# Ledger of designs, part 77: peptides against a protein of PDB entry 8OXM

Target 1, 371 residues: chain A of PDB entry 8OXM
Amino acid sequence: FKAEFRLAGGVNLPKIIDCVGSDGKERRQLVKGRDDLRQDAVMQQVFQMCNTLLQRNTETRKRKLTICTYKVVPLSQRSGVLEWCTGTVPIGEFLVNNEDGAHKRYRPNDFSAFQCQKKMMEVQKKSFEEKYEVFMDVCQNFQPVFRYFCMEKFLDPAIWFEKRLAYTRSVATSSIVGYILGLGDRHVQNILINEQSAELVHIDLGVAFEQGKILPTPETVPFRLTRDIVDGMGITGVEGVFRRCCEKTMEVMRNSQETLLTIVEVLLYDPLFDWTMNPLKALYLQQRPEDETELHPTLNADDQECKRNLSDIDQSFNKVAERVLMRLQEKLKGVEEGTVLSVGGQVNLLIQQAIDPKNLSRLFPGWKAWV

## One batch from the design tools (peptide; aimed at target 1 H187 L215 P216)

Design b2_p25_4_s1 (made by RFdiffusion4, then SolubleMPNN; from b2_p25_4, 16 letters changed)
Fold by OpenDDE base, seed 5:
Structure b2_p25_4_s1 (fold): chain B 371 residues (1-371), chain A 25 residues (1-25)
Amino acid sequence: as target 1 above (371 residues)
Amino acid sequence: SAIEKELKERAERIAKGYEEAFAKE
């Protein structure tokens, strides 16, 4: 192991370490705490199962629709290593790095990332109307630049086109599977991009099964489809390839209802898989300092055994697990707001919800909805 | 800058190639 480490962005501030294997190869490793590794490991297994379903279908296989997965290796009872995808960068590091982010390079006359964050923090406790107005002002003075990622990395026009297509397909697949699983906390440091494939890698999978909706500032979008995410798709935006890949992914998920319900049921009742949102975790997720460099100590959930009677905890847990399974079944039937939708209707509703400036303006400022 | 101009001209050429590829799919 090298003595130097980098902090990955995100809640748990995982340590990126370089190690030399016995084969003489350098490998980057991500070191996280026990509970975070278990949540990530479980969700990686679910993604591998979703990839198996997508490979069995001719339409999704032809489009190479997959979620990028990484290997989780437990090292001890309190620590483990994620095998880090070599040649990945957080989308936040590319877009809004303090020194040389793409917004500063390509849009030097726009608001700084810090000015945008400050403006949204100032209105955090204000009305939804005031949040919307300030969010629209921020968006007008902070124009998307994520198109430049593929333009910088892929100099050949044919390769550039193929990589932009791979990116768009990766966003579509991860958005729909992420929605079905109720993945939250999709801020710009929890989404990596592979510099060779242009595919996304989702990390820090500790907010699942719509537990983002019970945060102090509830999540109001089904997945991240912000202006920079859309800008990376090019001139067609959310239309054409993205929409079609979402529809084909949703069709496979809906046709795999029994398999997905059985898998999620086993996971929800695993006593070692803590997927429930606790108040300390909720506070920690939304007390992130503006400076992503501050090592917040992981509030180990261990110390506050609130001695609630074991019986009341078990009854409350079972009711939450049942509600999660019911909501998953509704999604897989195309039930949205009490109405049964077609695959195209459901995908359209989710896209409209994800791009709505009113929904985006209501998110926690640390989610950076203007990026 | 010269780089921004080259990047714009490249983006426009590739956008045309995208429209042609999308019309074939």
Scores: peptide ipSAE 0.014, ipTM 0.340, DockQ to the pose 0.011
OpenDDE base, seeds 1, 2, 3, 4: peptide ipSAE 0.005, 0.011, 0.006, 0.005; ipTM 0.323, 0.376, 0.315, 0.309; seed 4 fails the geometry check

Design b2_p25_4_s2 (made by RFdiffusion4, then SolubleMPNN; from b2_p25_4, 14 letters changed)
Fold by OpenDDE base, seed 2:
Structure b2_p25_4_s2 (fold): chain B 371 residues (1-371), chain A 25 residues (1-25)
Amino acid sequence: as target 1 above (371 residues)
Amino acid sequence: DSLKKNFEELAKREAEKLEAAFKAE
């Protein structure tokens, strides 16, 4: 390890350290000091499996449909080394988190990211109607700019078009795979974009198997398909390439149902894979930025007392695991809201759910659904 | 390691089934 470290952007300020591998190559490593990287490691294995399925299908292989993966080496329950995705930036950093964020640069007369967040936080405890009205006002005064990512990075028109296509394919593949696995917490810091490939890298995979739906503010969208995400696809938006890539990804997932069910079953019953939502994790994920200062988790509280009676925990766990498997089986059969849908029908429903301003307005303000 | 190998083998078998199904259409 080199003695020098850099701070990565984001709430947890992960340390970027340079590590010389046994191959003599310097690799940047992200050291997360508080996250259970075991969840990320397991989900990366599932993504690698999904990529294997997608590469073997001729239609998805021709389209180069892949979910980007990174190497995770968990060192302990509280520490791990992420292979830093060199040449990636959080979409939130590009869009809103820098003083020179794309929204401020391209839309200087729009609301600031802070004003948008403040407005949505003020209505967080209000009715769904009030949330929707304020969300629509925010959206009118905060216009999407993510199209400029590819325009800034790729000056050659042919390269620009190819990279925009790569982006659109990456969004489609990750959205459908993420939906099947019930991946949550897709806020703008948990999605990186590769500055060379324009492909997305999903990080912080700790909310899986629809556990985002049991958060104090439930997740109401199947994946992130917000206005900036759509704007990055260009003029066609969700139509054409995105939709077709979603359909072909969903087709491969549905046709692989036996394998996906078997894998998820093994993962759900793996005692080393803590996929269940706990109250502390739920609180952490939906904390107000103002409350972040005082919760130093004195995680010095003894491991002893959360050993609630093993029997009642086990029965509750098994019932949740069974429900997750049943819901996964429904998704893989195309069962949505008690109706069997075609691949095109299912993908259409998911797209409509993901772009619906009513669903987006109900999300936790920290998810930044207006971005 | 064993889990990863099992997943790679399962993915291998299912992908062969999928490729067979798509060649039959």
Scores: peptide ipSAE 0.030, ipTM 0.603, DockQ to the pose 0.016
OpenDDE base, seeds 1, 3, 4, 5: peptide ipSAE 0.010, 0.021, 0.009, 0.027; ipTM 0.410, 0.534, 0.432, 0.574

Design b2_p25_4_s3 (made by RFdiffusion4, then SolubleMPNN; from b2_p25_4, 16 letters changed)
Fold by OpenDDE base, seed 2:
Structure b2_p25_4_s3 (fold): chain B 371 residues (1-371), chain A 25 residues (1-25)
Amino acid sequence: as target 1 above (371 residues)
Amino acid sequence: SSEEENFKRLAEKQAAGMKAAFESE
């Protein structure tokens, strides 16, 4: 380790530490000091297993369908080392940076990212109808620009096309696997893009197994397929390559039902893997920027063992775990809303749910569904 | 630290358990 550290920007103030490996290579490590990196470590292993399944299938292997993974070394319950994804940028940093974001550069007459957020925060406690109307106004005055990412980074037309294809495949694979695993909290800072590969790297994997649906503002989309995410695919949008890659990924997941159920069952009953949503975590995930000032570090959660009888916690946990397994089995059978769908039918339903402005308008404003 | 070694062992044990579950099919 070098004695020097840099602070990465963002709420969690992660420390970037330069490490010299035994190979003499300098590697940047991100040290998160507040997040339970065990969840990220476990989910990276699940992604590696999903990647193995995708590599075994000829159709997904030919398409190079993979989820980008990173090394997570948990150091404690509250700290760990993430291998910093060198050459990645948060999609939110590229799109909605206050200084020189792509929306400001390419659409200077549109609403600012701040104006959009403010408008959606003002209606946060309003009806779904009022949220929808304001969301549509925001969307009309905040047009997608993520197509420019590949155009800025890849000047050669053949490389540009290949990278746009890599991006589209990465979105498809991560969307379907993320849906199967019930990944939540897919806000624009939790999705990185690799500036060399155009592939997505999903970080902060603490919301899994549809626990985003039990948040104070429930998650209403299966994955992030917002207008900028779609714009990055170029003229084809969600059709053609994206849809086919989703279908082929879903086919592999459904054909691997027994494997995926067994893996998830082992994880759900692992006492070291705290996947359950707790009220403090829910508050943290849906905190307002204005409420950041009141997180005094003095939540000593005194281990008041609320001696809820170990039996009642265990029964409640077991019921939630059983419900997660049942819902996973339904997804892997193509059961949606009590109907058995084909792979194409299921993928179509998920795409429609993810792009529905009614679903997007209901999300927590911090998720930035207009981006 | 002893905590860091314990957490590494737990992560390795979890990885091994997941791998075993994946290899049992």
Scores: peptide ipSAE 0.008, ipTM 0.324, DockQ to the pose 0.022
OpenDDE base, seeds 1, 3, 4, 5: peptide ipSAE 0.000, 0.000, 0.000, 0.000; ipTM 0.255, 0.301, 0.297, 0.267

Design b2_p25_4_s4 (made by RFdiffusion4, then SolubleMPNN; from b2_p25_4, 16 letters changed)
Fold by OpenDDE base, seed 5:
Structure b2_p25_4_s4 (fold): chain B 371 residues (1-371), chain A 25 residues (1-25)
Amino acid sequence: as target 1 above (371 residues)
Amino acid sequence: SSLEENFKKLAERQMKKMLEAFESE
């Protein structure tokens, strides 16, 4: 192990360590706490199952639709190492790094990433109308640049086109599977891009089963389809390849309903898989720099000692698990807002929800919806 | 411990918020 470590962005301040293997290869490894590694490991197994389903279908196999997975290696009872794909970078590091980020390099006259964040933090407690107006001003003065990732990494035009296609397919597959599993907290530090394949690697999978909706600022989008994410697809944006790959992924998920429900049911009732978001974790995910001082545990002790018996907790857990399974079944039937949609109708609704600036403006500023 | 009881109360409040979020759809 090298003595130098980098802090990856995000809640648990995961340590990136460089390791030289016995084969002389340098490998980046992420060190996380036990509980996060377990959540990530379980979700990686679900992604491997989804990949198996996608490989069985001829249309998704021909399109090479897969979710990039990583190996979780437990090191101890309290720590583990994520074996990261060598040559991945957080999309946030490429786009909005303070020194040399792509926005600063290609759009030097736009607002800085700091100015955008400050403007959105100032309106965080304001009306949805005020948030929308400031978000539109930020978006006008912070234009997307993620197209330059593939242009910088792939100088040959034929390779560039192939890698842009691989990127678009990876976004589509991960967006639809992420929606089915209710993945939240898709901020720019929780999404990596592989510098060789242009495929996305989703990390920090601890917000699942729509628990993003119960955050202090609820999530309002089904997946990350922000302006930079779309810009990486090129001139067609969400139309053509992305939409067709979403539809084909959704078709495989809907046709695999029984298998997906059975897997998720086993996971929801596994006493070792703590999928329920602790309120302290929810607060920590949306910590404001200003709220560090008010996290005095004013546990107002005066909330009456309702001696809720252990039985009431177990009943509440079972009711939540049943609701999660019911909502998963609805998604897999194409039930949206009480109506049964076709695969094309459902995918269209999800795309419209994900790109709606009204939904994006309501997100927590730390999610960086303008990126 | 008082910490474990506070964690249980917090978990119950979170499960209640999850149920309320699923009932508002």
Scores: peptide ipSAE 0.033, ipTM 0.605, DockQ to the pose 0.053
OpenDDE base, seeds 1, 2, 3, 4: peptide ipSAE 0.005, 0.000, 0.027, 0.000; ipTM 0.386, 0.306, 0.572, 0.354

Design b2_p25_5 (made by RFdiffusion4)
Pose (drawn by RFdiffusion4):
Structure b2_p25_5 (pose): chain A 334 residues (1-279, 317-371), chain P 25 residues (1-25)
Amino acid sequence: FKAEFRLAGGVNLPKIIDCVGSDGKERRQLVKGRDDLRQDAVMQQVFQMCNTLLQRNTETRKRKLTICTYKVVPLSQRSGVLEWCTGTVPIGEFLVNNEDGAHKRYRPNDFSAFQCQKKMMEVQKKSFEEKYEVFMDVCQNFQPVFRYFCMEKFLDPAIWFEKRLAYTRSVATSSIVGYILGLGDRHVQNILINEQSAELVHIDLGVAFEQGKILPTPETVPFRLTRDIVDGMGITGVEGVFRRCCEKTMEVMRNSQETLLTIVEVLLYDPLFDWTMNPFNKVAERVLMRLQEKLKGVEEGTVLSVGGQVNLLIQQAIDPKNLSRLFPGWKAWV
Amino acid sequence: AAEEELAEEREEEREAEHEEAEERL
């Protein structure tokens, strides 16, 4: 074990450690004290199940739809450990870096990130109309730059297109799975992009199962589909590879709702922390019902096809009205 | 009440992470 450890930041102060194994290769682990990783363990297990189901299905096997997973080992009710992701860089660090940010490098005439943050802080005390107007003004003077990422990393057109296609597929699959699981904490620091495979990895998973509505600022989108992600998917945007991959993933999930419910039914017997406190779990049953409704496409008794559900999700995600009400720190304009 | 307190704590956590990340940049 290495004698030094680093802080990853945050109120809970997670610890980063390095371990040297028998082969001598250093491996980085993140011990997260004062937090419950049992929910993250369930998220990783359902991620692996979805990846296996996508691999089993011939329609998705050809499309090579995969979910990037990292091992999470719970150690107690209030602590645990997880595998650190290597060879990845944060999206916000690449895009909105103060020093060498992509938006500053490509578009110096556009508004800086500090100006946008100042405007968002000044407008949080305003009404809906002022927030919508400021958001539209910010979007007018802030063009997406993320499409140049693979352009700056993959000079060969074949490798460039391969990496772009893998990025699009991964974004579609991750977005579908996050909508199904109700993942809401999807700001720039929670998503890591690989420098080689160009596949997005979700690392935080801190809050899910429709927890953003509980937060003071509700989460009005099911997944992150901002202008940067759509521009980086290519000229075709959401139409094309993203829509088809979403439809295929939704079909696979409708075909495997039994396995998904079997995986998620680990609750109601060993409730995790932050629940059933202050004295057939209530919130566990509620989230199971909500997941079942999402999987069956019933909601309030209405039937919805896979294509219609995908179109509705795209419309909700790209709607500026929903993006205006989001948390300023979520970087909806980014 | 417990859900409101938990929501406030989580919002504060996110704000603190954003401030620390901005300082690092």

Design b2_p25_5_s1 (made by RFdiffusion4, then SolubleMPNN; from b2_p25_5, 15 letters changed)
Fold by OpenDDE base, seed 1:
Order: structure tokens, then C-alpha cells, then sequence
Structure b2_p25_5_s1 (fold): chain B 371 residues (1-371), chain A 25 residues (1-25)
């Protein structure tokens, strides 16, 4: 291990360490220091199961629909090493890096990422109407540039076209699987893109089973389908390949209802899998720059085992778990807002919800819905 | 049945990896 570490982007500030292997090769590894590794490891296995379902179906297999997974090596209950996805970059790093981000390079006269964030933070406590107006002003002055990722990485036109299709398929698969698992909106630093495959890797899976809806600023989108995410698909946007891949993924998920319910049920009742949202996690996920100054009390982790009375916690937990299972069953039946939808109808509703500027304007500004 | 058993084995395989990691920490 080298003594130097870098902070990766993302909510949990994971440490990137350079390791020399026993083979003398340098490898980057991501070290996380919280229970998030168990959640990441669990969700990676759920993704592997979803991939198994997708590979068994001829239509999804022919389309090479897969959610990219990474190897989690737990080191302790609260620590472990992620094999860092070598040859990946956070989408947020490519798009909105302060020095060399694609927005700054391709749109030097647009608002800076900081100006956009400031404008949206100023209206965070305002009405939905005021948030929408400011979001539209931000979007008008911060035009999407993610199309340039594939153009920079893939100079051959045939390879460029193939990689843009791989990206579009990866977004579709991860969006639908992410919706089924209730991953919600994904921070731009928690979505990596592979520089060779153009496929997405979702990291930091600390919000699952729609727990993003109970955050202080609730999630209003089923998955991240922001303007830059769409721009990376090229001229067809959400139409054609993306829509068809979403529909075929949703067909496989709905046809695998019993399997997915059984998997998630086992997960929800696993005592080692803390998926529940707690107030501290909620505050941390939506921490405002203003709130950093007050949270300097050294919470001495006095391991006061608050022996929370087992009975009342168990009932509250079971009720939340049951609600999650019910909502998962609804999704897998195509029940949206009390109505049973076809696969095409459900996918259409989800796409419309995800791209709606009214929904995007209501998201937590720290997650940069204008990117 | 077979996918349930595969799920259970995957979870048991995770639990064992977590327990083995816990014993190594």
C-alpha cells in the first residue's frame, strides 16, 4: 500500500489507495470505512442475479443487456476494499470538473457548475414554482455536453457508434434495474463510465428500496435520466434504442417477479443488511455546506448500545419491510399510481417522470439535476 | 425453487464472506 490516498467523489468520500500487488503491479483500490460496503456487496449480488435473468432471456441477451458489477472485498463489518473499476471515470468528474470538465471545455460561456449549484441552493427552501423557474434558467445557460465523451474516447466512427449504443443499453438496463430495486436518483459522482466499453458502473448503493423518497428533500425521479445522461445517447435521446432496452429489461423483471420478490425478501430480513434510512444517514446524504459548521461535535462513538426495546423497533422495521415488498410487487405487476400498466406504458411513465423538469427541479441541489 | 435456492446460496455465500472478513479484521 502507498501511504498516499486520494478522495474519490461521492457522498461517503471513499479513499482511493494505490496498492502494489504481490505481483509487483500497481492497482487502484477504493477503501470505504462504513457499513456501506455490505450494502454495496449485497446490491452487487442482486445485480448479478438480475444479469443472470437478463442472460437467460434471448431478447435481452441478444441486446447484451447487463448491469455492470464490481468486486467488493469486505475487510471488516465497517471496512473493505472495492476493487476499483480500472479504466472508469465518474460522470461528474468528466462533466463538471472545475479545471477541465466537459461543460467548461465545450460551453465556456455557459454558467459554471458552481453558479448553477448556487442558484439552485438559493431556491432550495422556496416554492416548487420558484424552483422550476430557476431550474429552467440554469438549464438554458448550462447546455448538455455528454455526447462529447464518446467523441473524445472513440475516434473511429464505427467504434464510436457501437460504444454510443453500448452506453445507451447500459443506461437503460441500470435505470430499469435501479427503479425495480428503488435506487432512485444517483449522484453524478456515484455513476462511473468505463472509458473502454462506455458502460456505466453504479457505486455507493447506500440508498435502495425507495428510501430516497423519505429523505428531507424526497426523490421525485425513478432513476437519473438528466440532460447529460440523455445527451450521451446521441440524437435519438430516450427514443429508439433506450426505450426498447428499457422495455425488454422491464419485461424480464416483471416475468421474474417471484424470483425478485424472494431475493428482496431475504435481503430485507437479513440482520446484516442495514438498508433502512436513519436520520444521520439522511442528513449526511443531503448535507448542505451551511450544515457542515454545526456538525463538528465529535460524536464520540460511545457505543452506547442503545438497547432500543427490541419489540417496538422490530414492529416498525417489519412494517417498513412489508411496505417495500408491497411496492416492489406493485412495480413488478406494472402498478403505477393505482393503475396497472403494460410494460410499454410503465416504461413510458418512468421515462416521462425521469426527464420532467418539474420533477428534476425538486431534487436536492447537491445531486445536480441540471447535469 | 432453483432460483430461490440460488438466491439463498448467494446470500449464504455473502454472509460467509462477511463472517470471514470479520474474522480477518
Amino acid sequence: as target 1 above (371 residues)
Amino acid sequence: SALKELAERLFEGMLKKFEEAEKKS
Scores: peptide ipSAE 0.021, ipTM 0.454, DockQ to the pose 0.023
OpenDDE base, seeds 2, 3, 4, 5: peptide ipSAE 0.008, 0.006, 0.019, 0.014; ipTM 0.439, 0.388, 0.492, 0.451; seed 3 fails the geometry check

Design b2_p25_5_s2 (made by RFdiffusion4, then SolubleMPNN; from b2_p25_5, 17 letters changed)
Fold by OpenDDE base, seed 4:
Structure b2_p25_5_s2 (fold): chain B 371 residues (1-371), chain A 25 residues (1-25)
Amino acid sequence: as target 1 above (371 residues)
Amino acid sequence: DHLKELAERIYKGLLKLFEEAEKKS
C-alpha cells in the first residue's frame, strides 16, 4: 500500500488508496468506513453468477450481455475495501453534480438541478396529481442530455456507435438483472459509467429484493429508466436494441429459474446477510440533503441492546423471506399483476412501468427521477 | 475471515449448483 490516500468525498469519507500488487501493478482501492459492504459483496457474487448464465446462453453471449462487477472485500460490518472503478464517473456527476454538468452545458436555460429538486421536494407530501404536474413541468424545463456522454468521449463515429450500443446493452442487462434481484430504482450517484467501455457499474447495492417498495416513499419503478438513461441510448430510445437485450436477458433469467431461486433462497436465509430494510437505513436512503448535517446517527454502540424478542423477529423475517421468494418465482414465471406474460409481454410491461411519468413522479425526490 | 469464508461458501455453493445444472442440461 502507498502511504498516501485521497478522500473520495461524501458523508462516509471513503479513502482512495493505491496498492501495488505482487504483479507490480498499481491498483486503486476504495476503503469505506461506516458502510456495510456485505450486501455489495453478496450482490456482486450474484451478478457474477448472472453473468455466467448470460455467457452460457448463445444469444446473450453474442450480444455481450453482462452486468459490470467490481471487487468488494468486506473487512467488518462497517468497513471494507472496494476496487475503485478506475475510469468511471457517476452519471449524476456528469449530468448534474457540478456547475459544468452536461445539463448546464447543453441546456443553460433549463431549470438548474437545484430548481428541479426544490420543486419536487415542495410537492413531496402532496397528492399524486400535484406531484405529476410538477414533475411534468420539471421534465419540460429539464431536457435530457445524456446522449452527449458518448459524443464527448468517443469522437470517432464508428467508435461512438459501438459505445452507444455497449451502453444500451449494459442498461438492458442491469435493468433486467436488477429487476429480478429487486434492486429497484438506483440513485444517479450509484450508477457509474465507464469512460472507455460506456458500460454501467452499479454500486452501493443497499436496496435489494424489492426492499425499496417498503421505503417511506416506496419505489414505483422496476429499475431506473429515466429520461437521461434513455437519452444515452440515442434516437431509438427503449426500442430496438434495448428492448431486445432486455428480452434476451429475461429469457435467460426465466430459463434459469431453479438456479436463481436456490441461490436467492440461500442468501435470504443466511443470518450473516442482512438484506432487510431497517428504519435507520430507510431514513438514511431517503434523507433530505439538508438533513445530512443533523442525522449523523450517533449510533452509540449501546442501542444494539434492543433485544427484540428473537422469536417474533424470526417469524417476521421468515414471512418476509418467503414473500420475497414467492415474488421472485412470479417474476421468473412472468407473473405480473396476477397475469402470466410472455418474455416480450413482461419486458414491455416493465419498460412501460419504468418510463411512466406517473410512476417517476411518485419516486423520492432525492433520487432525481427527472434526471 | 468469516465474510471471506461466507463468500467462498456462497461461491462454492454456486459452483456446485452450476455443475449440477450442467449435468441436468
Scores: peptide ipSAE 0.010, ipTM 0.368, DockQ to the pose 0.017
OpenDDE base, seeds 1, 2, 3, 5: peptide ipSAE 0.007, 0.000, 0.007, 0.007; ipTM 0.406, 0.235, 0.396, 0.414

Design b2_p25_5_s3 (made by RFdiffusion4, then SolubleMPNN; from b2_p25_5, 17 letters changed)
Fold by OpenDDE base, seed 1:
Structure b2_p25_5_s3 (fold): chain B 371 residues (1-371), chain A 25 residues (1-25)
Amino acid sequence: as target 1 above (371 residues)
Amino acid sequence: DHLKELAERLYQGMLEKEKEAEEKS
């Protein structure tokens, strides 16, 4: 290990450490503190299984539909080493970096990312109507720029086009797999883009199995399909390649129902896999910038063993696990709001839900639904 | 302008090729 470290940014301030391997090669590693990297490790295994299903199907294999994975080495219950995704950048860093972000570079007369966040935070406790009006004003004065990622990185027109397709396919695959696994909306710092492949890498998988719906501000979208995410696809947006790749991914997931249910069942009942949302995790995920000052870590670990009867905890856990499995089974049957949809109907509903400015306006402002 | 139009034409031509490949498979 080198003595120097860099901060990767984001809420958890993970440390990037340069390591010399036994092979004499320098490798960047991300050291996350306080995160349960077991959840990330388990989700990477689920993604590898989804990739195996996608590779077995001829239609998804021809389209090279994959969810990008990374190596996770858990070191403890609260620490581990991630193989840092070398040659990736957070989409949030590219889009809304304070100094040189693409919004500032390409749209210097638009609202700043800070102004947008402030406006949406001011209405956080307001009606859905007031949130929608302010969100529409923010969106009008903060126009998407993510198309410029591929244009900056890929100067050859044929390469540029191929990479934009790779991006679109990556968004489609990760959106549908993410919906099936209930990852919900993904914070812009938790979506990395590969600067060489234009593929997305999802990190920090601490919200799964629709646990985002039980947050203090519940998630209202099935996956992140914000205006910048769509702008990166180019002129066709959610139509054409994206829609078809979503449909083909959903078809493979639905046809793999028994396999996916069995896998998720084993994971939900694994005593080493804490996927449940706790109040502290919920507060942490939706912390307001103003609330950073008062969380002095007066986590005095007073070992008040709340000997809550093991029986009541176990019964509550089992009921949540059963509900998650039932909802997963519904998704894999195409059951939405009590109706059975075709693959095309289900994918269409999910896309419409994800791009609906009414749903986006209701998201937690910290997740920047206008980006 | 001309690079944007060329990129749009290349895009349409590849969408057509992808559609033709889907119709032939």
Scores: peptide ipSAE 0.015, ipTM 0.424, DockQ to the pose 0.011
OpenDDE base, seeds 2, 3, 4, 5: peptide ipSAE 0.005, 0.015, 0.000, 0.011; ipTM 0.324, 0.461, 0.283, 0.404

Design b2_p25_5_s4 (made by RFdiffusion4, then SolubleMPNN; from b2_p25_5, 17 letters changed)
Fold by OpenDDE base, seed 4:
Structure b2_p25_5_s4 (fold): chain B 371 residues (1-371), chain A 25 residues (1-25)
Amino acid sequence: as target 1 above (371 residues)
Amino acid sequence: SHLEELAKRLYEGMLVKEEEALAKS
């Protein structure tokens, strides 16, 4: 190990360390010191299985539809070594870094990321109507810029085009696989983009099996398809390649129903795999930066309303697992809101839900749905 | 703009060519 480390940011202050392998190769490793990496490790195995299914189908194989995976070595329940995704950057760092973020560079007169966050945090406890109005104001004054990622990284027009397609395919695959596995919305720091391939790498998989719907601010989107995510696809947005790749991915998932159900069933009942949402995890995921200073142990007062939603979670672990399996089966049958949809109809509904500003405005402001 | 529509049509045309190339492979 080198003596030097870098902080990747975030609450757990993950350390990026350079390791020399027994092969003499330097490898960057991310050391998380407080997170349960077991969930990440398990979800990487599920992604590898999904990739195997996608490689078996001719149409998804031809399109090179894959979800990017990384190696996780859990060292304990609260520590582990991640193979750092070398040559990746968090999309949030590219977009909204305070010093040189793409929004500031390309849209200097727009609201700052901080102003957007502040405005949305001010209305967090307000009505859905007030949230929507402020979200629309934020969106009007914070225009997407993620198209510039590929334009900055890939100067050759042919390469630029290929990389934008690779990005679009990666978003499609990860969105549909993420929906099937119930990953929900993904924080912009938990989505990395590979600077060479333009493919996405999803990290910190601590919310799965629709457990984001039972957060204090419930998730309202099936996956992250925010304006910047769409802007990275270029002028066609969600139409054309993205939609087709979603449909082909969904087709493979639906045709693999028995395999996916069996795998998820084994995982849900694995006593070593804590996928359930708990109050402390929920608080951690939706904690405000201001609440880091007020982590005085006054756990006392507002515990009752969170406890009521948690007392409905006091459904026996088995009932929660059964509900997850039933919902997974519904998804794999194309059952949405009690209606059986075709692959195209289901994908269309999911895209519309994911891009709906009413759904986006209801998300936890800390997850920056305007980005 | 006219340029955006042109870029859209060019991009759509490139996507069709990619899908055709993928169909021929």
Scores: peptide ipSAE 0.016, ipTM 0.450, DockQ to the pose 0.012
OpenDDE base, seeds 1, 2, 3, 5: peptide ipSAE 0.000, 0.008, 0.011, 0.012; ipTM 0.258, 0.406, 0.454, 0.428

